# Ledger of designs, part 34: peptides against a protein of PDB entry 8PQO

Target 1, 252 residues: chain A of PDB entry 8PQO
Amino acid sequence: VLLKEYRVILPVSVDEYQVGQLYSVAEASKNETGGGEGVEVLVNEPYEKDGEKGQYTHKIYHLQSKVPTFVRMLAPEGALNIHEKAWNAYPYCRTVITNEYMKEDFLIKIETWHKPDLGTQENVHKLEPEAWKHVEAVYIDIADRSQVLSKDYKAEEDPAKFKSIKTGRGPLGPNWKQELVNQKDCPYMCAYKLVTVKFKWWGLQNKVENFIHKQERRLFTNFHRQLFCWLDKWVDLTMDDIRRMEEETKRQ

## One batch from the design tools (peptide; made by RFdiffusion4, then SolubleMPNN)

Design b1_p11_3_s3 (from b1_p11_3, 7 letters changed)
Fold by OpenDDE base, seed 1:
Structure b1_p11_3_s3 (fold): chain B 252 residues (1-252), chain A 11 residues (1-11)
Amino acid sequence: as target 1 above (252 residues)
Amino acid sequence: MKELQYRRAGT
C-alpha cells in the first residue's frame, strides 16, 4: 500500500472551485476521443450516511474495446471491468476504484477535502497517527512548468502565461503563492487529495503502485492547470448552469 | 491508470 497526499493550491475560492471543477471535467471529457465509450452508470442517486450528504455514483468502465485483441482474449473474466464508486459531498469527495478480477488485491481510493487555505493543514483526513506518518505530502504547483511533461504542455493551458480578463488573476509567477498572501482581494484554496493505492501482487506491488501515483499526479497537475486557465469560461456560471449543461450532454 | 471520475458517461 502506498499513500500520498497531493496538495493543489489554487487562486480560487472553495465555492468557485465547485463550479470550475464540474465545468473542467465536462470540457476535458469533450476533448477526449472516445472518453465515454464503455461506461455503464449503475447508480446515480443522492445519499445520506453518517452525517455525510451528497451524490453517490457507481460506474463500470468496460475496457474490452480499449485493449489489444490479444489482451482481451487472454484476460481473465472480470479483469477488464473497472468499478468506480464515488461519493460527492462537496467540499468532501471520495472515489473508490476496484477491479472484479483483482478483488481485494487492487484498490485506488481518492479522498479530497477542499479547504480555504494554502495547504498548511496536517492530517486533514484524520488518519490514525501510525498511518499518517507513512503519508508523503506532495505539493503540486500549477505554475511550475517543470512538473509538466513536454507532451502534455500547451501554451493556452500555462498558468504562467494566462491572464484572466474577468477576474484579473494571473499570470502566476514563480512566487505567486507567497504573493497571494498579500493580495486580500484574491481568494485561494487547497485541494487535499489523499490517494491510497494498493496492488497486492508479489513482485509487482511497488512498481504498479508507484506507476499509478505517477499517473494520478500527472492527471491532477494537468487538470488544475486547465481549470485555472479556463477561469473566464466558468467563473460566471452557477451550479444551475452546470446542471443544465450536464442534462443537455446526457440527451446527446 | 488515471482517476476515472474526470470522465463522463457517454460520448
Scores: peptide ipSAE 0.048, ipTM 0.776, DockQ to the pose 0.186; fails the geometry check
Fold by OpenDDE base, seed 4:
Structure b1_p11_3_s3 (fold): chain B 252 residues (1-252), chain A 11 residues (1-11)
Amino acid sequence: as target 1 above (252 residues)
Amino acid sequence: MKELQYRRAGT
């Protein structure tokens, strides 16, 4: 098991982020050809449990069409079906990813708290001390180009170049986080994303767990760079506007 | 593997 807590600081409020995240997810999905192919939505309903209230979703990602024929032919039964269970109770979110074939030997859990701070809270997910001591805190700086793969880099999605016309935020210089505390009119938040990866196969555990973390970090980095650089597109949108956009995206 | 919650069904 490998645990890392990714902390993404953004010059937006927790309330703004709710809109921006949903917008950016929808927008990013539109930019991906065939991104929704093989996705089965089993459940999409409100939930209330232990004082937590939000939206529960259960999706199956059927990857059979996403892999080469020879992989599909050799794959064990259920190996290409990924289950995603998500509890969305913003500002708290939890996603659990499992695989039909690997059962208890495979788990990706992503738990996110969105807090109006600069990523300074320790153990925001309230892990037991014994577990918390094994968590690596990883700061993602959306302005740091060195954290972006060359193949992922786009100038129009570079926070170090972007200037929001509507809000005046950006561009984000090398010391933007330190400067932010002195800018009373600029909100900020941190997304604390605790990622638990379990891949319990002998000889492959560390390799696969580290690989998955690498991919998650890459995703979080690119996504939040987009979110910020699209600020002018979503900052004036209401949640109702976002809901309409989501429904339109689902129909594509 | 990537976090799949950023993917939309039917896109």
Scores: peptide ipSAE 0.047, ipTM 0.776, DockQ to the pose 0.187; fails the geometry check
Fold by OpenDDE base, seed 2:
Structure b1_p11_3_s3 (fold): chain B 252 residues (1-252), chain A 11 residues (1-11)
Amino acid sequence: as target 1 above (252 residues)
Amino acid sequence: MKELQYRRAGT
């Protein structure tokens, strides 16, 4: 098991982020060719549990078309079906990813708290001390180009170059986080993403767990760079606007 | 593998 807490600081409010995240997910999905292919939505309903209220989704990702033919032919039954269960109770979110074949031997859990701070809270997910001491805190700086793979880099998605016309935010210089505290009119938040990865397979555990974390970090980095650089597209939208857009998307 | 929640359901 490998645990890392990714802390993504953004010059947006927690309330703004709710809109921006939903917008950016939708936009990013449009740009991803075949991103929705093989996705089956089993459940999409409101839930209430232990005082937590939100939206519950259960999706199956069928990866058969996403792997080479020889992999598909050799893959055990269920090995190419990924289940995603998500509890979206913003500002808290939880996603659990499992595989039919590996069962308890595979888990990706992503638990996110969105807080109006600069990533300074320790153990926001309230882990036991023994567990928390094994968690690596990883700060993602959306302005740091060195954290972006060259193949992923786009100038129009570079926070160090972007200037929001609507808000005046950006560009984000090397010391933007330190300077943010002096900008009383600029909101900020941190997404604390505790990622638990378990892959119990002899000889491959560490390799796969580290690989998954690498991919998650890459995703979080690119996504939040996009979210910020798309600020002018979503900052004036309301949650009602987002809901309308979601409904329109369902009709397509 | 990357977080799948950022993907849309297939249309």
Scores: peptide ipSAE 0.048, ipTM 0.776, DockQ to the pose 0.177; fails the geometry check
Fold by OpenDDE base, seed 3:
Order: C-alpha cells, then structure tokens, then sequence
Structure b1_p11_3_s3 (fold): chain B 252 residues (1-252), chain A 11 residues (1-11)
C-alpha cells in the first residue's frame, strides 16, 4: 500500500471551485479521445450517511474493447471491468476504484477535502497517527512547467501565461503562492487529495503502485492547470447553471 | 491508470 497526499493550491475560493471543477470535468471529458466507450452508470443518486449528504455514483468501465484480442480471450471473468464508486459531498469527495477479478488485491481510493487555506493543514483526513506518518505530502504547483510532461503541455493551459479578464487573476509567477496572502481580492484554496493505492501482486506491488501515483499526479496537475486557465469560462456560472448543463448533456 | 471520475459517461 502506498499513500500520498497531493496538495493543490489554487487562486480560487472553495465556493468558486465547486463550479469550476464540475465545468472542467465536463469540458475535459469532451476533449478526451477514446473516452466514454464501455462506460456503464449503475447508480446515480443522492445519499445521506453519518451526516454526510451528497451524490453517489457507481460506474463500470468495460475495458474489453481497449485491450488486444488475445488479452480479452485469456482474461478471467471480471478482469476487464473497473468499478468506480464516488461519493460527492462537496467540499468532501471520495472515489473508490476496484476490479472484479483482483478484489481486495487492488484498490485506488481518492479522498479530497477542499479547504480555504494554502495547504498548511496536517492530517486533514484525520488518519490514525501511525498511518499518517507513512503519508508523503506532495505539493502540486500549477504554475511550475517542470511538473508538466512535454507531451501534455499546452500554452493555452499554462497558468504562467494566462490572465483572467473577468477576475484579473494570473499570470502566476514563480512566487504566486507567497504573494496570495498580500492580495486581498484574490481568494485561495487547497485541494487535499489523499490517494491510497494498493496492488497486492507479488513482484509488481511497488512498481504498479508508484506508476498509479505518477499517473494520478499527472492527472491532477493537468486538470487544475486547465481549471485555472478556463476561469473566465466558468467563474460567472452558478451551480444552477452547472446543473442545467449536466441535464442537457445527459439528454444527448 | 488515472482517476476516472474526470470522465463523463458517453464522452
């Protein structure tokens, strides 16, 4: 098991982020090639548990069409089905990813708290001390180009170049985070993303767990760069606007 | 593998 807490600081408020995240997820999904095929939504309903209220989703990603024929023919039952269960109770969110075949030997869990701070809170997910001491805190700087793979880099998604017309935020210079505290008109937040990766297959555990973390970090970095650079597209939207957009998309 | 929640169904 490998645990890391990714801390993504953004020059937006927690309330703004709720809109921006949903918008950016929708927009990014449209831009993804080869996405959506074999996605089955089993559940999409409101939930209430232990005082937490939000939206619960259960999706299955069928990967049969995404693997070579010989793999598909030899794959055990359930091996090519990925289950995603998500509890969205913003500002808290939890996603659990499992595989039917691997069962308890495979887990990706992503738990996120969105807080109006600069990523300075320790153990925001309230882990036991023994567990918390094994968590690596990883800061993602959306303005740091060195954290972006060359193949992922787009100038129009570079926070170091983007200037929001509507808000005046950006471009984000090398010391943008330190400068936030002196900017009264610029809100800020941190997404604390605790990622738990378990891959319990002998000889491959460390390799796969580290690989998954690398991919998650890459995703978080690119997504939040997009979110910020798309600020002018979503900052004037309300949650009601987002809900309408989601409904319109569902009808297609 | 990456977080799949960033993908909408059917997209």
Amino acid sequence: as target 1 above (252 residues)
Amino acid sequence: MKELQYRRAGT
Scores: peptide ipSAE 0.048, ipTM 0.777, DockQ to the pose 0.191; fails the geometry check

Design b1_p11_3_s4 (from b1_p11_3, 5 letters changed)
Fold by OpenDDE base, seed 4:
Structure b1_p11_3_s4 (fold): chain B 252 residues (1-252), chain A 11 residues (1-11)
Amino acid sequence: as target 1 above (252 residues)
Amino acid sequence: SLELLLQLAGT
């Protein structure tokens, strides 16, 4: 098991982020070919449990069409079915990813708190001390180009180049976070994303767990760069606007 | 969700 807490600081408010995230997810999905392909939505309903209230979704991602034929033919039954259970109680979110074949030997859990701070809270997810001491805190700086793979880099999604016309935010220089503290009119938040990865297979555990973390980090980095650079597209939208857009799109 | 859709949709 490998745990890392990714902390993504953004010059947006927690309330803004809720809109921006939903918009950016939708937009990113549109930009990807094959978006929603092989996705089966089993459940999508409100939930209330233990004081947590939000939206619960259970989806199955059928990856048979996403892998080469020889992989599909050789894959054990259920190996290419990924289950995603998500509890969205913004500003808290939890996603649990499992696999039918691996069962208890495979887990990706992503728990996110969105807080109006600069990523300074320790153990925001309230792990036991013994567990917390093994969590690596990873700060993602959306302005740091060195954290972006060359193949992922797009100038139009570079926070170091982007200037929001509507808000005046950006571009984000090397010391943008430090400067942000002195800009009382600019909101900020941190997404604390505790990622738990378990891949219990002798000889491959560490390799796969680290690989998954690497991919998650990559995803978080790119997504939040986009989110910020798309600020002018979503900052004036309301949650009602987003809901309407989702209803109109009806994409998975 | 964000995490899975963005990873799988692009493949």
Scores: peptide ipSAE 0.048, ipTM 0.761, DockQ to the pose 0.185
Fold by OpenDDE base, seed 2:
Structure b1_p11_3_s4 (fold): chain B 252 residues (1-252), chain A 11 residues (1-11)
Amino acid sequence: as target 1 above (252 residues)
Amino acid sequence: SLELLLQLAGT
């Protein structure tokens, strides 16, 4: 098991982020081929548990079309089906990813708290001390180009170049996070993303767990760079606007 | 979720 807490600081409010995230997910999906392909939604319903109230979703990602034919032909039953269970009680979210074949031997859990701070809270997910001591805190700086793979880099998605016309935010210089403290009119938040990866396969555990974390970090980095650089596209939208957009998309 | 959707889209 490999645990890392990714802390993504953004010059947006927690409330803004809720809109921006949903918008950016939709846009990112549109920009990628095969978005939504092979996705089966089993459950999509409100839930209430232990004082947590939100939306629960259970999706199956069928990866048969995403792998080479020979892999599909050789894959054990259920090996190419990924289950995603998500509890969205924003500002808290939890996602659990499992595989039908691996069962208990595979787990990706992503628990996110969105807090109106600069990523300064320790153990925001309230792990036991013994567990928390094994968590690596990883700060993602969306303005740091060195954290972006060259193949992923796009100038139009570079927070160090982007200037929001609507909000005046950006570009984000090297010390942008420190400067936020003095910018009273600029909101900020941190997404604390505790990622638990378990891959129990002798000889491959560490390799796969580290690989998954690498991919998650890459994803979080690129996504939040996009989210910020798309600020002018979503900052004036309301949650109602987003809901309407989602409904319109479903009808298409 | 955000994470899985984007990962799959990139494959």
Scores: peptide ipSAE 0.048, ipTM 0.765, DockQ to the pose 0.190
Fold by OpenDDE base, seed 5:
Order: structure tokens, then C-alpha cells, then sequence
Structure b1_p11_3_s4 (fold): chain B 252 residues (1-252), chain A 11 residues (1-11)
């Protein structure tokens, strides 16, 4: 088992992020060819448990059409079906990813708290002290180009070059986080993303767990760079606007 | 894609 807490600091408010996240997910999905293919929604309903209230979703991702033929032919039954269970109680979210074939030997859990701070809280997910000792804190700086792979880099998605016309935020210089303290009119938040990866196959545990974390970090970095650089596209939208957009997309 | 899946799960 490998645990890391990714802390993503953004020059937006917690309330703004709720809109921006949903917009950016939708936009990223549109930009990905075949992104919705093979997705089965089993459950989508409100839930209330232990003081947590939100939306529960259970999806199955069928990857048979997304892998080469030889992989599909060699894959064991259920190996290409991924289950995603998500509890969205913003500003708290939890996602659990499992696989039919691997059962208890495979788990990806992502728990996120969105807080109006600069990523300074320790153990925001309230883990036991012994468990917390094994968590690596990883800071993602969306303005740091060195954290972006060359193949992923786009100038139009570079926070160090982007300036929001609507809000005046950006570009983000090397010391942008420290400078936020002096900018009373600029909101900020941190997404604390605790990622738990379990892969119990002997000989492959460390390799696969590290690989998954590497991919998660890459995705978080690119996504939040996009979210910020798309600020002018979503900052004036309301949650009602987002809901309407989602309904329109479902009808098409 | 797998990357999209992970992105959606992480958000």
C-alpha cells in the first residue's frame, strides 16, 4: 500500500472551484476522443450517512474496446472492467476504484478536502497517527513548468503566461503563492487529495503502485493548470448553469 | 481513455 497526499493550491475560492471543476471535467471529456465509450452508470442517487450528505455514483468502465486485441484476448475475465464508486459531498469527495478480477488485491481510493487555505493543514483527513506517518505530502505547483511533461505542455494552458481578463488573476510568477498573502482581493484554496493505492501482486506491488501515483500526479497537475487557464470561461457560471449544461449534454 | 478515467475519479 502506498499513500500520498497531493496538495494543489489555486488562486480561486472553494465556492468558485465547485463550478470550475465541473466545467473543466466536462471540457476535458469533450477533448478526449472516445472518453464516454464503455461507461455504464449503475447508480446515481443522493445519499446521507454519518453526517455526510451528497451524491453517490457507481460506474463501470468497460475497457475491452480501449485495449489492443491481443491484450483483450489474453485478459482474464473481469480484468478489463473497472468499478468506480464516488461520494460527492463537496467540499468533501471520495472515490473508490476496484477491479472485478483482482478483487481485494487492487484498490485506488481518492479522498479530497477543499479548504480555504494555502495547504498548511496537517492530517486534514484525520488518519491515525501511525498511518499518517506513512503518508508523503506532495505539493503540486500549477505554475511550475518543470512539473509538466514536455508532451503535455501547451502555452494556452500555462498559468505562468495566462492572465484572466474577468478577474485580473495571473500570470502566476515563481513566488505567486507567497504573494497571495499580500493580495487581499485574490481568493485561494487548497485541494487536499489523499490517494491510497493498493496492488498486492507479489513482485509488481511497488512498480504498479508507484506508476499509478505517477499518473495521478500528472493528471492532477494538468487538470488544475487547465482549470485555472479556463477561469474566464467558467467564473461567471453558476451551479444552475452547470446543471443546465449537463442536462443538455445528456439529451444529445 | 484510462487517463480520463483517472482524471474523473480524482476530481
Amino acid sequence: as target 1 above (252 residues)
Amino acid sequence: SLELLLQLAGT
Scores: peptide ipSAE 0.042, ipTM 0.771, DockQ to the pose 0.457
Fold by OpenDDE base, seed 3:
Structure b1_p11_3_s4 (fold): chain B 252 residues (1-252), chain A 11 residues (1-11)
Amino acid sequence: as target 1 above (252 residues)
Amino acid sequence: SLELLLQLAGT
């Protein structure tokens, strides 16, 4: 098991982020070809449990069409089905990814708290002390180009170049986080993303767990760079506007 | 990614 807490600091408020996140997901979906192929939505309903209230989704990713024929023919039953269960109770979110065949030997869990701070809270997910000491805190700086793969880099999605016309935020210089503390008119938040990866197959555990974390970090980095650089597109949108955009994206 | 689209949509 490998645990890392990714902390993404953004010059937006927690309330703004709710809109921006949904917009950016919808926009990214439009830009992704074939992203919806093989996805089955089993459940999409509101939930309430232990004071947590939000939206629950259960989706299955069928990978049969994504692998070569010989792999599909040799794959055990359930091996090519990935289940994603998600609880969205913003500002708290939880996603659990499992596989029917691997059962307890495979788990990806992503738990996120969105807090109006600069990533200074320790153990925001309230782990036991023994578990918390094994968590690596990883800070993602959306302005740091060195954290972006060359193949992923786009100038129009570079926070170090972007200037928001509507808010005046950006561009983000090398010390933007330190300067933010003294800017009373600029809100900020941190997304604390605790990622738990378990791949309990002999000889592959460390390799696969580290690989998955690398992919998650890449995803979080690119997504939040986009989110910030698209600020002028979503900052004036209402939640109703966002919901309409989501529905339009689902139809494509 | 698919994970991003599904996890963050909220609906």
Scores: peptide ipSAE 0.060, ipTM 0.782, DockQ to the pose 0.279; fails the geometry check

Design b1_p11_4_s1 (from b1_p11_4, 4 letters changed)
Fold by OpenDDE base, seed 3:
Structure b1_p11_4_s1 (fold): chain B 252 residues (1-252), chain A 11 residues (1-11)
Amino acid sequence: as target 1 above (252 residues)
Amino acid sequence: SLELEYQRAAT
């Protein structure tokens, strides 16, 4: 098991982020070709549990068409189906990814708290001390180009170059996070993403677990760079506007 | 990505 808590600091408020996140997800989905192939939505409904209210989704990702024929033919039942269960109760959300064949030997869990701070809270997910001591805190700096793969880099999605016309935020210099404290007019937040990866397969555990973490980090980095650089596109949108846009995206 | 698809459906 490999646990890391990714802390993404952003010069937006928790309330703004809710709009920006939804917009950016919809926008990114439009930009990706071939995404969603083999995805089956089993459940998409509101839930209430232990005082938590939100939206629950259960999706199955069928990977049969994404693997070579010989792999598909030899794959055990359920081996090529990935289940994603998600509880979105913003500002808290949880995603659990499992595989029918691997059962308890495979797990990806992503738990996120969005807090109006600069990533200074310890153990925001309230883990037991014994578990928390094994968690690596990883700060993602959206302005740090060195954290971005060359193949992922786009100048129009570079927070170090972007200036928001509507809000005046940006560009983000090398010390932008430290400067936020002194900028009363600029809100800030941190997304605390606790990622738990378990892959119990002889000889491949560490390799796969580290690989998955690298992919998640890459995703978080790129997504939040986009979110910030698209600020002028979503900052004036209402939740109703977002819902309308999402409906249009679903039709594509 | 998986995260992208999840968030879109959870809206």
Scores: peptide ipSAE 0.075, ipTM 0.804, DockQ to the pose 0.235
Fold by OpenDDE base, seed 1:
Structure b1_p11_4_s1 (fold): chain B 252 residues (1-252), chain A 11 residues (1-11)
Amino acid sequence: as target 1 above (252 residues)
Amino acid sequence: SLELEYQRAAT
């Protein structure tokens, strides 16, 4: 098991982020061809558990059409089905990813708290001390180009070059986070994303777990760079606007 | 459902 807490600081408010995240997910999904292929929504309902209230979703991603024929033919039953269970109680979210074949031997859990701070809270997910000492805190700086792979880099998604016309935020210089404390007009938040990865196959555990973390970090970095650079597209939208957009997309 | 959707969009 490998645990890392990714802390993503953004020059947006917690309330703004709720809209921006949903917009950016939708936008990114539109930019990807075949995004809806092989996705089955089993459950989409409100939930209430342990004082937590939000929306629960259970999706299955069928990867049969996404792998070569020989892989599909040789794959054990259930091996190409990925289950995603998500509890969205913003500003808290939890996603659990499992595989039918691997069962308890495979887990990706992502628990996120969105807080109006600069990533200074320790153990925001309230882990036991023994567990918390094994968590590596990883700060993602969306303005740091060195954290972006060359193949992923786009100038129009570079926070160091972008300036929001609607809000005046950006571009983000090398000391943008330190300067935020002196900018009373600019809100800020941190997404604390605790990622737990378990892959219990002898000989491959560390390799796969580290690989998955690298992919998650890459994803978080690119996504939040996009989210910020798309600020002018979503900052004036409401949650109702987002809901309408989602409904329209579902009908298409 | 957001996290895996992020992955699809980013890759």
Scores: peptide ipSAE 0.075, ipTM 0.811, DockQ to the pose 0.221; fails the geometry check
Fold by OpenDDE base, seed 5:
Structure b1_p11_4_s1 (fold): chain B 252 residues (1-252), chain A 11 residues (1-11)
Amino acid sequence: as target 1 above (252 residues)
Amino acid sequence: SLELEYQRAAT
């Protein structure tokens, strides 16, 4: 098992982020080829549990058409079906990813708190002390180009180049986080993403767990760079606007 | 892409 807490600092408020996240997810989905292919939505309903109130989703990702033929031919029953269960109770979110074949030997859990701070809280997810000491804190700097793979880099999604016309935020220089503390009119937040990865197969555990973490980090980095650079597209939208957009997309 | 987009489900 490998645990890391990714902390993503953004020059937006927690309230703004709720809109920006939904918008950016929708926008990113449009840019992906085959985004809906092989995805089955089993459940999409409101929930109330343990003081949480939000939306629960259960999706299955069928990967049979997305892997090479020889992999599909050799894959055991259920090995190419990934289950994703998500509880969205913003500002808290939880996602659990499992596989039918591996059962208890495979788990990806992502728990997120969105807080109006600069990533300074320790153990925001309230782990036991013995568990917390094994968590690596990883800071993602959306302005740091060195954290972005060359193949992922786009100038129009570079926070170091972007200037928001509507808010005046950006571009983000090398010391933007330090400078933000002195800017009373600029809101900020941190997304604390505790990622738990378990791949309990002898000989491959560490390699696969580290690989999955690298992919998650890559996803978080690119997504939040986009979210910030799309600020002018979503900052004036309300949650009602987002809901209408979702309904319109459903009708298409 | 083979990568799962948990962000799509979490929102």
Scores: peptide ipSAE 0.070, ipTM 0.800, DockQ to the pose 0.331
Fold by OpenDDE base, seed 2:
Structure b1_p11_4_s1 (fold): chain B 252 residues (1-252), chain A 11 residues (1-11)
Amino acid sequence: as target 1 above (252 residues)
Amino acid sequence: SLELEYQRAAT
């Protein structure tokens, strides 16, 4: 098991982020050819549990069409089916990813708290002290180009170059986080993303767990760079606007 | 359900 808490600081408010996140996910999905292919939505309903109220989704990602034929032919039954269960109770979110074949031997859990701070809170997910000691805190700086793979880099998605016309935010310089505290009219937040990765397979546990974390970090980095650089596209949208957009997407 | 969906889009 490998645990890391990724802390993504953004010059947006928690309320703004809710809109921006949904917009950015939708936008990214549109850019994918065959976006909904192989995705089965089993459940999409509101839930209320343990004082938590939000939207619950259960999706199955069928990867058979996304792997080479020989892999598909050799893959054990269920090995190419990924289950994603998500509880979206913003500002708290939880996603649990499992695989039919691996069962309890595979788990990716992503728990996110969105807080109006600069990532200064410790153990926001209230882990036991012993467990918390094993969590590596990883700060993602969306303005740091060195954290971006060359193949992922796009100038139009570079927070260090982007300036929001609508809000005046950006570009984000090397010390943007430090300067942010002095800008009373600029909101900020931190997404605390606790990622738990478990891959129990002899000889491959550490390799796969580290690989998954690497991919998650890459994902979080790129996503939030996009989210910020797309600020002018979503900052004036309401949640109702987002809902309409989602409904329109479902009709496609 | 954000991370995996985005991952698919990114890959």
Scores: peptide ipSAE 0.071, ipTM 0.804, DockQ to the pose 0.204

